# Ledger of designs, part 35: peptides against a protein of PDB entry 5LHZ

Target 1, 78 residues: chain A of PDB entry 5LHZ
Amino acid sequence: QLLKSVFVKNVGWATQLTSGAVWVQFNDGSQLVVQAGVSSISYTSPNGQTTRYGENEKLPDYIKQKLQCLSSILLMFS

## One batch from the design tools (peptide; aimed at target 1 Q16 V34 L70)

Design b2_p28_5_s4 (made by RFdiffusion4, then SolubleMPNN; from b2_p28_5, 16 letters changed)
Fold by OpenDDE base, seed 5:
Structure b2_p28_5_s4 (fold): chain B 78 residues (1-78), chain A 28 residues (1-28)
Amino acid sequence: as target 1 above (78 residues)
Amino acid sequence: FDILKSSSKEIHEHIRKLLKELQEKLSS
């Protein structure tokens, strides 16, 4: 269930879920999901392939950039 | 906090922190 969904200029849509997750749908068709209580970051590429990144797993720079956006969004929601 | 200069572990901790703050807001 959705708690809040906001349009983020030049980024896409950000949604806060009742599950404690924050879901960002980027303009390029990719997606990020982070969730309280879950130790991995979920990235879905535009082709629908999902990769989960754990704490000790190397994050590609392009994902770090998206996580930077996510961070700003989390602060916005707070 | 500079995500681009941070390790995966540091980034995860950063995100976890922000999620916690958000969760606390919802619970208040």
Scores: peptide ipSAE 0.760, ipTM 0.933, DockQ to the pose 0.723
OpenDDE base, seeds 1, 2, 3, 4: peptide ipSAE 0.760, 0.760, 0.760, 0.760; ipTM 0.933, 0.933, 0.933, 0.933

Design b2_p28_6 (made by RFdiffusion4)
Pose (drawn by RFdiffusion4):
Structure b2_p28_6 (pose): chain A 78 residues (1-78), chain P 28 residues (1-28)
Amino acid sequence: as target 1 above (78 residues)
Amino acid sequence: SLNFMTASSSEIFSHLKTQLSTLQTKTS
């Protein structure tokens, strides 16, 4: 289920899964899950609360920031 | 590069899906 986990200083951990998903554990306690075939993203706050967002929803600013950092992480993997 | 703070959510999802597909292909 898990592939190599990569540490990114000042951000956190990024991990690729066998399902084609990426799971990011940020240093602020939050987590983010995305999957290539799924039209939704999963965000978990530092307090353990999980919220799923769809592609057609306006996302909160901090979700977009984490998605931007994630985009940079995926870019550095090339 | 795509600026996520100004892009729509649908644009961001499309961008990330492309990145994820590419990552999966390289890993396989």

Design b2_p28_6_s1 (made by RFdiffusion4, then SolubleMPNN; from b2_p28_6, 14 letters changed)
Fold by OpenDDE base, seed 5:
Structure b2_p28_6_s1 (fold): chain B 78 residues (1-78), chain A 28 residues (1-28)
Amino acid sequence: as target 1 above (78 residues)
Amino acid sequence: MLDFMTASSKEIHEHLRELLRQLNQQLS
């Protein structure tokens, strides 16, 4: 269930879920899902392929960039 | 503010978890 959905200019849509997760749908068709209590970050590429990144797993630069954006969104929701 | 481009994966995860906890705490 959705708690709040916000349009973010030049980014896409950001949604806070009742699960405690935050879901970002980027304009390029990719998606990120992060959630406290879950040890991995979920990234879905535009083609629908999902990759989960654990705490000790190397993050690609393009993922880091999107996560930086997501962190700004988290602060915005707060 | 964390620099995600130079931060480790662990550091990024910890940062995001903290932000999420703060956000979720506001709901209670």
Scores: peptide ipSAE 0.767, ipTM 0.937, DockQ to the pose 0.898
OpenDDE base, seeds 1, 2, 3, 4: peptide ipSAE 0.766, 0.767, 0.766, 0.766; ipTM 0.937, 0.937, 0.937, 0.937

Design b2_p28_6_s2 (made by RFdiffusion4, then SolubleMPNN; from b2_p28_6, 12 letters changed)
Fold by OpenDDE base, seed 5:
Structure b2_p28_6_s2 (fold): chain B 78 residues (1-78), chain A 28 residues (1-28)
Amino acid sequence: as target 1 above (78 residues)
Amino acid sequence: MLDFMTASSSEIHKHLRELLLQLQAQLS
């Protein structure tokens, strides 16, 4: 279930789910899903390919950039 | 504020987890 969805200028849409997850849909068509209690970050590329990144897996720079953006969104929601 | 470009994966995960927990607590 959706709890709250917010349009973020120059980013896309950010949604809080009742599950505790936060889902960001970026303008480039990619998506990120993060959730406390889940040890992996889910990234979906514009072509629909999903990759999960664990705590010790190297994050590509472009993912880091998006995660930094996501963190700002989390602060906004709090 | 964490610098994501220089931070380790572990640091990033920890940072996000903390923010998510704070958000979760707010919703409870």
Scores: peptide ipSAE 0.765, ipTM 0.938, DockQ to the pose 0.859
OpenDDE base, seeds 1, 2, 3, 4: peptide ipSAE 0.764, 0.764, 0.764, 0.765; ipTM 0.937, 0.937, 0.937, 0.937

Design b2_p28_6_s3 (made by RFdiffusion4, then SolubleMPNN; from b2_p28_6, 12 letters changed)
Fold by OpenDDE base, seed 4:
Structure b2_p28_6_s3 (fold): chain B 78 residues (1-78), chain A 28 residues (1-28)
Amino acid sequence: as target 1 above (78 residues)
Amino acid sequence: MLDFMTASSSEIHKHLRELLRKLQEQLS
């Protein structure tokens, strides 16, 4: 369930869930979901396809860029 | 600050987990 949702300029929407997950909906239509205690990062492409990246899974550069953005958001929430 | 473009997947995961942990602690 939704805990807090914040508009992030030039990025999209960032939402804290009661589960402890953070959900970012990017302006390009892609999405990221991360959560402590969960071993994978969830990425949903604009076409709706979801890919999960484990700790040792190779991250594409475009995913790294989005994750860096997400990390900045997490810092903002702190 | 972690450079995501040069960091390994494990480093990125670790970094994000730490940030999430701090965030959860603040909610407690």
Scores: peptide ipSAE 0.755, ipTM 0.935, DockQ to the pose 0.889
OpenDDE base, seeds 1, 2, 3, 5: peptide ipSAE 0.755, 0.755, 0.754, 0.755; ipTM 0.935, 0.935, 0.935, 0.935

Design b2_p28_6_s4 (made by RFdiffusion4, then SolubleMPNN; from b2_p28_6, 11 letters changed)
Fold by OpenDDE base, seed 5:
Structure b2_p28_6_s4 (fold): chain B 78 residues (1-78), chain A 28 residues (1-28)
Amino acid sequence: as target 1 above (78 residues)
Amino acid sequence: MLDFMTASSSEIHKHLRELLKELQEKLS
């Protein structure tokens, strides 16, 4: 279930779920999902392909950029 | 503030987990 959704200028939409997950839908059509207690980050590309990144898996730069943005969103939810 | 571009995957995951924990604490 949705806890709250926030429009983030020049980014997209960010949603906090009751599950503890935070879901960001970027303007380029990509998505990120991170969740407390889950050891992987979920990235969905604009074409719908989903990739999960574990704690020791290398993160592409473009995903790092989006995660940086996501972290800022997490702070604003706090 | 963590620099995601130079941070390791592990550091990024740790940082995000910390933020998520903070949110979870507020939720509960």
Scores: peptide ipSAE 0.752, ipTM 0.933, DockQ to the pose 0.849
OpenDDE base, seeds 1, 2, 3, 4: peptide ipSAE 0.751, 0.751, 0.750, 0.750; ipTM 0.933, 0.933, 0.933, 0.933

Design b2_p28_7 (made by RFdiffusion4)
Pose (drawn by RFdiffusion4):
Structure b2_p28_7 (pose): chain A 78 residues (1-78), chain P 28 residues (1-28)
Amino acid sequence: as target 1 above (78 residues)
Amino acid sequence: SLPDFSELTSSEIFTHLKTQLTELNEKT
């Protein structure tokens, strides 16, 4: 289920799963899960609360920041 | 280069991330 986990200083951990998903554990306690075939993203706050967002929903600013950092992480993997 | 996500709609961001994820899966 898990592939190699990569540490990115000042951001956190990024991990690729066998399902084609990416799970990011940020240093602020939040988590983000995305999958290539799924039209939703999963965000978990530092307090353990999970919220799923769809592609057609306006996302909160901090979700977009984490998605941007994630995009940079995926970019560096090439 | 990476787009500025603050200037994009969520659908555009999803599309972009899916492309990246597909490229990552192909490389793995």

Design b2_p28_7_s1 (made by RFdiffusion4, then SolubleMPNN; from b2_p28_7, 13 letters changed)
Fold by OpenDDE base, seed 2:
Structure b2_p28_7_s1 (fold): chain B 78 residues (1-78), chain A 28 residues (1-28)
Amino acid sequence: as target 1 above (78 residues)
Amino acid sequence: SLPDFSKMSSSEIHSYLRELLKQLNEQL
Protein backbone atom coordinates (compact mmCIF):
# COMPACT_ATOMS: atom_id res chain seq x y z
CA GLN B 1 0.00 0.00 0.00
CA LEU B 2 0.93 3.62 -0.49
CA LEU B 3 1.83 5.57 2.60
CA LYS B 4 2.32 8.84 0.80
CA SER B 5 3.26 10.14 -2.63
CA VAL B 6 5.05 13.37 -3.26
CA PHE B 7 5.76 15.31 -6.39
CA VAL B 8 9.45 16.06 -6.76
CA LYS B 9 10.16 18.96 -9.06
CA ASN B 10 12.23 18.01 -12.10
CA VAL B 11 12.33 14.39 -10.97
CA GLY B 12 8.88 12.87 -10.91
CA TRP B 13 6.90 11.14 -8.22
CA ALA B 14 8.20 9.47 -5.10
CA THR B 15 6.11 7.11 -3.04
CA GLN B 16 6.75 5.77 0.40
CA LEU B 17 5.18 2.35 0.80
CA THR B 18 3.91 0.81 4.00
CA SER B 19 6.39 -2.00 3.36
CA GLY B 20 9.20 0.45 3.95
CA ALA B 21 10.09 0.59 0.29
CA VAL B 22 10.50 3.80 -1.64
CA TRP B 23 9.32 3.89 -5.23
CA VAL B 24 10.42 6.65 -7.57
CA GLN B 25 8.81 7.19 -10.95
CA PHE B 26 11.10 9.40 -12.96
CA ASN B 27 9.97 11.79 -15.66
CA ASP B 28 11.86 9.81 -18.27
CA GLY B 29 9.60 6.86 -17.59
CA SER B 30 12.09 4.84 -15.57
CA GLN B 31 11.46 3.62 -12.05
CA LEU B 32 13.46 2.67 -8.98
CA VAL B 33 12.41 0.66 -5.96
CA VAL B 34 14.61 0.34 -2.91
CA GLN B 35 13.79 -1.30 0.38
CA ALA B 36 15.65 -2.08 3.55
CA GLY B 37 15.85 -5.78 4.13
CA VAL B 38 15.91 -6.50 0.43
CA SER B 39 19.34 -7.21 -0.97
CA SER B 40 18.73 -5.78 -4.42
CA ILE B 41 17.70 -2.54 -6.07
CA SER B 42 14.97 -2.72 -8.70
CA TYR B 43 15.27 -0.61 -11.83
CA THR B 44 12.63 -0.49 -14.53
CA SER B 45 13.62 1.12 -17.80
CA PRO B 46 11.21 3.27 -19.81
CA ASN B 47 10.41 0.30 -22.02
CA GLY B 48 9.24 -1.65 -18.99
CA GLN B 49 12.22 -3.96 -18.59
CA THR B 50 13.05 -4.58 -14.96
CA THR B 51 16.53 -5.40 -13.69
CA ARG B 52 17.53 -6.15 -10.13
CA TYR B 53 20.99 -5.19 -8.92
CA GLY B 54 22.53 -6.98 -5.99
CA GLU B 55 25.21 -5.58 -3.74
CA ASN B 56 28.04 -7.06 -5.75
CA GLU B 57 26.67 -6.30 -9.19
CA LYS B 58 28.02 -3.33 -11.07
CA LEU B 59 25.64 -0.40 -11.24
CA PRO B 60 25.53 1.49 -14.53
CA ASP B 61 26.44 5.14 -14.21
CA TYR B 62 22.96 6.31 -15.22
CA ILE B 63 21.47 4.23 -12.44
CA LYS B 64 23.98 5.58 -9.95
CA GLN B 65 22.78 9.06 -10.87
CA LYS B 66 19.17 8.11 -10.28
CA LEU B 67 20.06 6.43 -7.00
CA GLN B 68 21.85 9.54 -5.84
CA CYS B 69 18.69 11.47 -6.62
CA LEU B 70 16.68 8.87 -4.74
CA SER B 71 18.95 9.24 -1.71
CA SER B 72 18.10 12.93 -1.61
CA ILE B 73 14.44 11.98 -1.61
CA LEU B 74 14.99 9.56 1.25
CA LEU B 75 16.52 12.36 3.27
CA MET B 76 13.58 14.57 2.36
CA PHE B 77 11.10 11.99 3.61
CA SER B 78 12.95 11.70 6.90
CA SER A 1 26.55 17.16 1.26
CA LEU A 2 25.54 13.80 -0.14
CA PRO A 3 28.14 11.23 -1.11
CA ASP A 4 29.21 11.10 -4.71
CA PHE A 5 27.72 7.86 -5.98
CA SER A 6 29.85 8.04 -9.10
CA LYS A 7 32.84 7.32 -6.90
CA MET A 8 31.19 4.58 -4.87
CA SER A 9 31.06 0.85 -5.43
CA SER A 10 27.77 -0.98 -5.71
CA SER A 11 28.14 -2.40 -2.23
CA GLU A 12 28.86 1.03 -0.77
CA ILE A 13 25.77 2.48 -2.44
CA HIS A 14 23.63 -0.39 -1.21
CA SER A 15 24.93 0.12 2.31
CA TYR A 16 24.31 3.84 2.24
CA LEU A 17 20.76 3.46 0.96
CA ARG A 18 20.04 0.72 3.46
CA GLU A 19 20.99 3.01 6.31
CA LEU A 20 18.82 5.82 4.98
CA LEU A 21 15.89 3.46 4.58
CA LYS A 22 16.45 2.14 8.08
CA GLN A 23 16.29 5.65 9.48
CA LEU A 24 13.17 6.40 7.47
CA ASN A 25 11.44 3.21 8.53
CA GLU A 26 12.10 3.94 12.18
CA GLN A 27 9.64 6.78 11.78
CA LEU A 28 6.85 4.52 10.54
Scores: peptide ipSAE 0.766, ipTM 0.940, DockQ to the pose 0.837
OpenDDE base, seeds 1, 3, 4, 5: peptide ipSAE 0.765, 0.765, 0.765, 0.766; ipTM 0.940, 0.940, 0.940, 0.940

Design b2_p28_7_s2 (made by RFdiffusion4, then SolubleMPNN; from b2_p28_7, 14 letters changed)
Fold by OpenDDE base, seed 2:
Structure b2_p28_7_s2 (fold): chain B 78 residues (1-78), chain A 28 residues (1-28)
Amino acid sequence: as target 1 above (78 residues)
Amino acid sequence: MLPDFFKLSSSEIHKYLRELLKQLNEQL
C-alpha cells in the first residue's frame, strides 16, 4: 500500500510504501525502487524494462544520478 | 549533506541507501 506520496518539483513523484520501500517516478518516465532489507535496487527504464542492481554490480552513471536524487528525497521524508 | 555518489562504490551506495531507509522506517 501507498503510505505517502509527495510531488517533487523538477523530479517527479516519490512514494513511501507501507513495506518501507521508496518508489520514485521520474519525469523522464523512469522509476526507482529501494527498500531496506533488499539487497538490490530496482530501476525501470521509460520503455518499461526493469533491471535490478545488486551490491556488487556496477551502477551506470545515470543510475547514480537518480539514486543521489532519491537519497535527497529520503532525507526530505525524514 | 549527501555524499557524491560518483565517489562511491556500488556497495557503498547500497549501504548509504540502506541506512537512510532504516532511519526513515524507524519513524513509522
Scores: peptide ipSAE 0.755, ipTM 0.936, DockQ to the pose 0.858
OpenDDE base, seeds 1, 3, 4, 5: peptide ipSAE 0.754, 0.754, 0.754, 0.755; ipTM 0.936, 0.936, 0.936, 0.936

Design b2_p28_7_s3 (made by RFdiffusion4, then SolubleMPNN; from b2_p28_7, 13 letters changed)
Fold by OpenDDE base, seed 2:
Structure b2_p28_7_s3 (fold): chain B 78 residues (1-78), chain A 28 residues (1-28)
Amino acid sequence: as target 1 above (78 residues)
Amino acid sequence: SLPDFSKLSSKEIHDYLRELLKKLNEQL
């Protein structure tokens, strides 16, 4: 369930879910979902393929970049 | 400011995100 959605210029849409997760839909069609209490990050590529990354799994650089962007949004929300 | 994620390990990024999310969720 959606709690609130915010349009972020040059990024896309960021949504806070009632679960505590944050869902970012990027302009390129990719998506990230992060949530405290869940040990993996969910990335969905523009073609709809989803990959989950645990804390000991190597993050591709392009995902690190998106996660850094997501982090700035988290700070914006707080 | 935010740390440079390009220099962080996966675990460090996970830890950082977890802390941010906890702080955000405390506001709910």
Scores: peptide ipSAE 0.766, ipTM 0.940, DockQ to the pose 0.864
OpenDDE base, seeds 1, 3, 4, 5: peptide ipSAE 0.765, 0.766, 0.766, 0.766; ipTM 0.940, 0.940, 0.940, 0.940

Design b2_p28_7_s4 (made by RFdiffusion4, then SolubleMPNN; from b2_p28_7, 12 letters changed)
Fold by OpenDDE base, seed 2:
Structure b2_p28_7_s4 (fold): chain B 78 residues (1-78), chain A 28 residues (1-28)
Amino acid sequence: as target 1 above (78 residues)
Amino acid sequence: SLPDFSKLSSKEIHDYLRKLLLELNKKL
């Protein structure tokens, strides 16, 4: 369930869910979902393919970049 | 400012995100 959605210029849309998850929909059509208490990060590519990354799995550089962006959004929401 | 994620391991990134999310959750 959506708590609030915020338009982020040059990024896309960021949504807080009532679960505590944060969902970012990037302009390129990709998506990230992160949530405390969940051990993996969810990335969905523009074609809809979803990959989950655990803490011991290597993150591709382009995912790291998107996660850094997401982190700035988390700070914005705080 | 934010750390440089390009220099962080996956675990370090997960840990950092968890900290931010926990702080955010306190406001829910």
Scores: peptide ipSAE 0.781, ipTM 0.945, DockQ to the pose 0.831
OpenDDE base, seeds 1, 3, 4, 5: peptide ipSAE 0.781, 0.781, 0.781, 0.781; ipTM 0.945, 0.945, 0.945, 0.945

Design b2_p28_8 (made by RFdiffusion4)
Pose (drawn by RFdiffusion4):
Structure b2_p28_8 (pose): chain A 78 residues (1-78), chain P 28 residues (1-28)
Amino acid sequence: as target 1 above (78 residues)
Amino acid sequence: SSDKELIEEIRTQVSKSHEKALEEELFP
């Protein structure tokens, strides 16, 4: 289920799963899960609360920030 | 919307990074 986990200083951990998903554990306690075939994203706050967002929803600013950092992480993996 | 475009971009990147990770046998 898990592939190599990569540490990114000042950001956190990024991990790829066998399902084609990426799970990011940020240093602020939040988590983000995305998957290539799924039209939704999963965000978990530091307090353990999980919220799923769809592609057609306006996302909160901090979700977008984490998605940008994730985009940079995926970019560095090439 | 810009948010939708960002999700689509990331989904494409996730697919490409998964293929690369399997080719390079990046296992635990």

Design b2_p28_8_s1 (made by RFdiffusion4, then SolubleMPNN; from b2_p28_8, 10 letters changed)
Fold by OpenDDE base, seed 2:
Structure b2_p28_8_s1 (fold): chain B 78 residues (1-78), chain A 28 residues (1-28)
Amino acid sequence: as target 1 above (78 residues)
Amino acid sequence: SSDKELIEQIRKLVAEAHKKALELKLYP
């Protein structure tokens, strides 16, 4: 279930879920899901392929960039 | 690793944002 959805200019939509996850739908069609208490993050490419990255895995640069973007968004939520 | 630190940072921020969102929803 949705807790709150926020439009982020030049980024997309960021949604807080009642589960404690944040779901970002980027303008490029990709998606990112991060949940507190879960060690992995979920990335869905524009073509719909989903990949989970654990805390000890090397992240692709484009994932890091989106995470940094998410960091900025989350700071605005506080 | 730096990647691990980044993920942990994000997860922490997600947790804090969630807590605050719940508080605001319950007690606007």
Scores: peptide ipSAE 0.570, ipTM 0.871, DockQ to the pose 0.559
OpenDDE base, seeds 1, 3, 4, 5: peptide ipSAE 0.570, 0.567, 0.570, 0.570; ipTM 0.871, 0.870, 0.871, 0.871

Design b2_p28_8_s2 (made by RFdiffusion4, then SolubleMPNN; from b2_p28_8, 8 letters changed)
Fold by OpenDDE base, seed 2:
Structure b2_p28_8_s2 (fold): chain B 78 residues (1-78), chain A 28 residues (1-28)
Amino acid sequence: as target 1 above (78 residues)
Amino acid sequence: SSDAELIREIRELVAKAHEKALEEKLLP
């Protein structure tokens, strides 16, 4: 279930879920899901392939960029 | 690692944003 959905110009949509997760749908067709209390993050590529990254795992640069973008969005939500 | 720190930061921000959103939803 959804708590709040926010349109972010030149980025996409960011949605807060009742589960405590944030779901970002980027304009490039990719998606990120980050949930409080869960140590891993979920990335879905535009082609639909989903990969989970653990907290101690090295991240691809494009994932870091999207997480940094998400950081800015989350500051907006709080 | 720096990547771990980034993920940890994001998770903390998600938690705080969730608390606020939940409060706003329950106590409009």
Scores: peptide ipSAE 0.627, ipTM 0.898, DockQ to the pose 0.569
OpenDDE base, seeds 1, 3, 4, 5: peptide ipSAE 0.625, 0.625, 0.624, 0.626; ipTM 0.897, 0.897, 0.896, 0.897

Design b2_p28_8_s3 (made by RFdiffusion4, then SolubleMPNN; from b2_p28_8, 10 letters changed)
Fold by OpenDDE base, seed 5:
Structure b2_p28_8_s3 (fold): chain B 78 residues (1-78), chain A 28 residues (1-28)
Amino acid sequence: as target 1 above (78 residues)
Amino acid sequence: SSDAQLIKEIRELAAKVHEKALKEKLFP
């Protein structure tokens, strides 16, 4: 279930779910899902390919950038 | 090298935001 969806200028949409997940739909068509209590993150590329990244994995720079963006969004919600 | 600190930070923030949101929804 959805808790809240917020439009973020120059980013896209950020949605909070009752599950504890935060789902960001970026303007470039990619998606990022981070969930409380889950050690991995999920990234979906614009072409629909989904990759899960574990907590201790090295992240592609573009993923790190999106996570840093997500951090800012989460701070906004806090 | 891993990016564990970034992911951990995000997860912690997500948890805090989640708890806050649920409290606001359940106990307005």
Scores: peptide ipSAE 0.454, ipTM 0.814, DockQ to the pose 0.513
OpenDDE base, seeds 1, 2, 3, 4: peptide ipSAE 0.453, 0.453, 0.449, 0.450; ipTM 0.813, 0.814, 0.811, 0.812

Design b2_p28_8_s4 (made by RFdiffusion4, then SolubleMPNN; from b2_p28_8, 9 letters changed)
Fold by OpenDDE base, seed 2:
Structure b2_p28_8_s4 (fold): chain B 78 residues (1-78), chain A 28 residues (1-28)
Amino acid sequence: as target 1 above (78 residues)
Amino acid sequence: SSDKQLIEEIRELVAKVHQKALEQKLLP
């Protein structure tokens, strides 16, 4: 269930869910979901393939970049 | 690792934003 959606210029849309998750829909068609209390993050590529990354896994650089972007967005929400 | 630190940072921020929403009674 959606709580709040925010348009982020040159990035896409960031949505806060009632579940405690934040869902980002990037302009390149990819998606990122991070949920409070869940140890893994979910990334969906533009082609629709979803991959979950745990805290002990090596992250691709493009994932790191999107996470860093999300960090900035979350700071604005705070 | 730096990757672990990044994920933990994001998860912590998500938790904080969620907690703030709860405190502001934004959830239905």
Scores: peptide ipSAE 0.557, ipTM 0.866, DockQ to the pose 0.628
OpenDDE base, seeds 1, 3, 4, 5: peptide ipSAE 0.558, 0.551, 0.553, 0.554; ipTM 0.866, 0.864, 0.864, 0.865; seed 1 fails the geometry check

## One batch from the design tools (peptide; aimed at target 1 Q35 L70)

Design b2_p29_3 (made by RFdiffusion4)
Pose (drawn by RFdiffusion4):
Structure b2_p29_3 (pose): chain A 78 residues (1-78), chain P 29 residues (1-29)
Amino acid sequence: as target 1 above (78 residues)
Amino acid sequence: SLWEEAEELAKHANSKELIHSIRNQLKSL
């Protein structure tokens, strides 16, 4: 289920799963899961609360920031 | 830093386009 986990200083951990998903554990206690075939993203706050967002929803600013950092992480993997 | 760039880019990003961009990156992996 898990592949190699990569540490990114000042950001946190990024992990790729066998399902084609990426799970990021940020240093602020939040988590983000995305998957290539799924039209939704999963965000978990530092307090353990999970919220799923769809592609057609306006996302909160901090979700977008984390998605940008994630995009940079995926870019550095090439 | 990555966070300074991510905060600045997030102000100008479209949510749907960003999600699609990330999904395309995952398909390339």

Design b2_p29_3_s1 (made by RFdiffusion4, then SolubleMPNN; from b2_p29_3, 10 letters changed)
Fold by OpenDDE base, seed 5:
Structure b2_p29_3_s1 (fold): chain B 78 residues (1-78), chain A 29 residues (1-29)
Amino acid sequence: as target 1 above (78 residues)
Amino acid sequence: SLMDEAKEKAKTADSKELIRKIREMLKSL
């Protein structure tokens, strides 16, 4: 279930779920799901392939970029 | 844009710290 959705210009949509997760749908078709209490993040590429990343592993630069963007987006939920 | 700024910041961001920061922020939602 959805709690709140935020449109971010030139980025996409970010949605807070009742589960505690935040789901970002980027304009390029990729998606990012992060959740408190879960040690991994989920990235889905535009082609639909999903990869889980642990908090201790090195992330691809494009993932770091989107996570950094997400950190800014999260401020919009306050 | 947010994405452009994010790209620049990400150049020096540590993966672990970045995820940690996000998770901390999520706890406050």
Scores: peptide ipSAE 0.739, ipTM 0.949, DockQ to the pose 0.885
OpenDDE base, seeds 1, 2, 3, 4: peptide ipSAE 0.739, 0.737, 0.737, 0.738; ipTM 0.949, 0.949, 0.949, 0.949

Design b2_p29_3_s2 (made by RFdiffusion4, then SolubleMPNN; from b2_p29_3, 11 letters changed)
Fold by OpenDDE base, seed 5:
Formats: C-alpha cells, sequence, structure tokens
Structure b2_p29_3_s2 (fold): chain B 78 residues (1-78), chain A 29 residues (1-29)
C-alpha cells in the first residue's frame, strides 16, 4: 500500500509504502527501493535488471548518485 | 537539478556512509 507519493521535478516519483520502504521511480526508467531495518538496497535498471547492494558493498557511482538524490527526496517527506 | 547535485556529492561520499545515512533518514519517516 502507498502512504505518500512525491513528484520530484527532473527526477521522478518517490513513494512511501506502508511497509516502511521508499520506492523511487526515476525518469530514466530505473528504480530504487530502500527500507529502514533492511541493510540492503534494491536497484532496478531501465532494462528491468534488479540488483541488491548491501551496506558494506562498494556502490557504482551512478547508484551513489541516485541514493544521494534520494536523501534529498526524503527531506520532502518530512 | 537534484540528480546533478547528487552526482557531485556521490563522488565524495563513501558507499556505506551513504546507505547508513539513508537508513537513518528512513527511520524518521
Amino acid sequence: as target 1 above (78 residues)
Amino acid sequence: SLLEQAEKQAKTVDSKELIQKIREMLKSL
């Protein structure tokens, strides 16, 4: 279930789920799912390939970019 | 844009630190 959705100009949509997860749908077709209490993040590329990354893994720069973007987005939910 | 700003910061932030930051922020939702 969805709690709140936020439109972010030139980025996409971010949705807070009742599960506690936040789901970001980027304009490029990629997606990011993060959740408190879960040590890994989920990234789905535009072609539909999903990869999970743990806290201790080295992230690709483009993933870091989107996570950094997410941090800004999360401020929009507060 | 947010993505462009994020790109610049992403180059200097540690992966683990970034994920932890996000997780902490999520706890506050």
Scores: peptide ipSAE 0.659, ipTM 0.918, DockQ to the pose 0.897
OpenDDE base, seeds 1, 2, 3, 4: peptide ipSAE 0.658, 0.657, 0.655, 0.656; ipTM 0.918, 0.917, 0.917, 0.916

Design b2_p29_3_s3 (made by RFdiffusion4, then SolubleMPNN; from b2_p29_3, 10 letters changed)
Fold by OpenDDE base, seed 5:
Structure b2_p29_3_s3 (fold): chain B 78 residues (1-78), chain A 29 residues (1-29)
Amino acid sequence: as target 1 above (78 residues)
Amino acid sequence: SLMEEAKEKAKTVDSKELIQQIREMLKSL
């Protein structure tokens, strides 16, 4: 279930789920799912390939960029 | 833009710190 959705210009949509997760749908077709209490993040590429990354893993730069963007987006929920 | 700023900031933050930051922020939602 969805709690709140935020449109972010030139980025995409971010949605807070009742599960506590935040789901970002980027304009390039990629997606990011993060959740408190879960040590891994989920990234889905535009072609639909999903990869999970643990918090101790080295992230690809493009993932870091999107996570950093997410941090800014999360401020929009408060 | 948010994405451009994110790209720049991402250059200096390590993966673990970034994920932890996100998780901390999520707790506050």
Scores: peptide ipSAE 0.728, ipTM 0.947, DockQ to the pose 0.893
OpenDDE base, seeds 1, 2, 3, 4: peptide ipSAE 0.726, 0.726, 0.726, 0.726; ipTM 0.946, 0.946, 0.946, 0.946

Design b2_p29_3_s4 (made by RFdiffusion4, then SolubleMPNN; from b2_p29_3, 12 letters changed)
Fold by OpenDDE base, seed 5:
Structure b2_p29_3_s4 (fold): chain B 78 residues (1-78), chain A 29 residues (1-29)
Amino acid sequence: as target 1 above (78 residues)
Amino acid sequence: SLLEEAKKKAKTADSSKLIKEIREMLKSL
């Protein structure tokens, strides 16, 4: 279930879920799900492929970009 | 844009530190 959704210009939508996760739907069709109690992040590419990345795993640059974006987005939920 | 600025910061960002930072921020929601 949804707690709060925020529209981010030129990025997409970010939604806080009752589970504690934040779900970002990017304009390019990709998605990112992060949750405090889960050590891994979930990235879904525009083609629908989902990959989980561990907390200490080296990330592709495009994933780091979207995570860095997410860190800024999270300030919108404060 | 927010995404473009994120691209710049991501170039020097450490993967683990970035994820940990986000997870800490999530705890405050």
Scores: peptide ipSAE 0.652, ipTM 0.924, DockQ to the pose 0.890
OpenDDE base, seeds 1, 2, 3, 4: peptide ipSAE 0.631, 0.641, 0.631, 0.638; ipTM 0.912, 0.920, 0.914, 0.918

Design b2_p29_4 (made by RFdiffusion4)
Pose (drawn by RFdiffusion4):
Structure b2_p29_4 (pose): chain A 78 residues (1-78), chain P 29 residues (1-29)
Amino acid sequence: as target 1 above (78 residues)
Amino acid sequence: SVHMEIVSSREPTAAESTAASTALSNLRS
């Protein structure tokens, strides 16, 4: 289920799953899960609360920031 | 802007495998 986990300083951990998903554990206690075939993203706050967002929803600013950092992480993997 | 550097990599733990299953279940719900 898990593949190689990569540590990115000043950001946190990024992990790729066998299902094609990416799970990021940020240093602020939040988590983000995305999947290539799924039209939704999963965000978990530092307090353990999970919220799922769809592609057609306006996302909160901090979700977008984390998605941008995630985009940079995926970019460095090439 | 956040300075990002790839410092290292590791094999995941069994606890992380269980946590990943919960994360995927929440995503696909």

Design b2_p29_4_s1 (made by RFdiffusion4, then SolubleMPNN; from b2_p29_4, 14 letters changed)
Fold by OpenDDE base, seed 2:
Formats: sequence, C-alpha cells, structure tokens
Structure b2_p29_4_s1 (fold): chain B 78 residues (1-78), chain A 29 residues (1-29)
Amino acid sequence: as target 1 above (78 residues)
Amino acid sequence: SVEMTIESEREPTAEEEQQAQQALADLLA
C-alpha cells in the first residue's frame, strides 16, 4: 500500500509505500524506486525501459543526480 | 545536497498504487 504522495518542486511526485519503498516519478517522465534494506535500485527511463542496478554497479551520472534528490526525499519522509 | 520544497500532497490514485507496486516488484525480482 501507499502512504502518501508529495509533489517536490522541480523534481516530481514522490510516493512512500508502507513497505519502506519510495517511488519517484520525475518531471522528465523517468521513475526511480528504492526500498529500505535493499542496496539495489530500479530506474525506468522516459521511454519505459527499466534497468535494475546492483550495489556494486557503476551508475550513469544522470541517475546519480536523481539519487541525490531521492536521498533528500528519504530524509523528508523519515 | 538538494533542497526540497513540497508544493502539494495527495492520496495516490488506484492506478498509481498499481504502478508503484509493479515498480517495486521490478526492484525485488
């Protein structure tokens, strides 16, 4: 289940799940999902392609930037 | 760090719930 959704200025919609996951729908149409206790992430590009990245996998810079936003969002929900 | 500004809050729609659940499933698969 979902707890609530917030619109973050210049970022997009962020939704917190009861599972501890956070789902972000960025303004550019991409999506990012993280889950508490899970070191991997799931990224969906604007064209709908989904890629899962592991904890030891190198991330593209544009995804790192989105993760910076996500880190701040996680603090917001805590 | 990125400064966060919340402009609004709302309850997710049924469609968004399904999309979020699918996204989480993709992560955990």
Scores: peptide ipSAE 0.571, ipTM 0.891, DockQ to the pose 0.699
OpenDDE base, seeds 1, 3, 4, 5: peptide ipSAE 0.571, 0.565, 0.570, 0.570; ipTM 0.891, 0.889, 0.891, 0.891

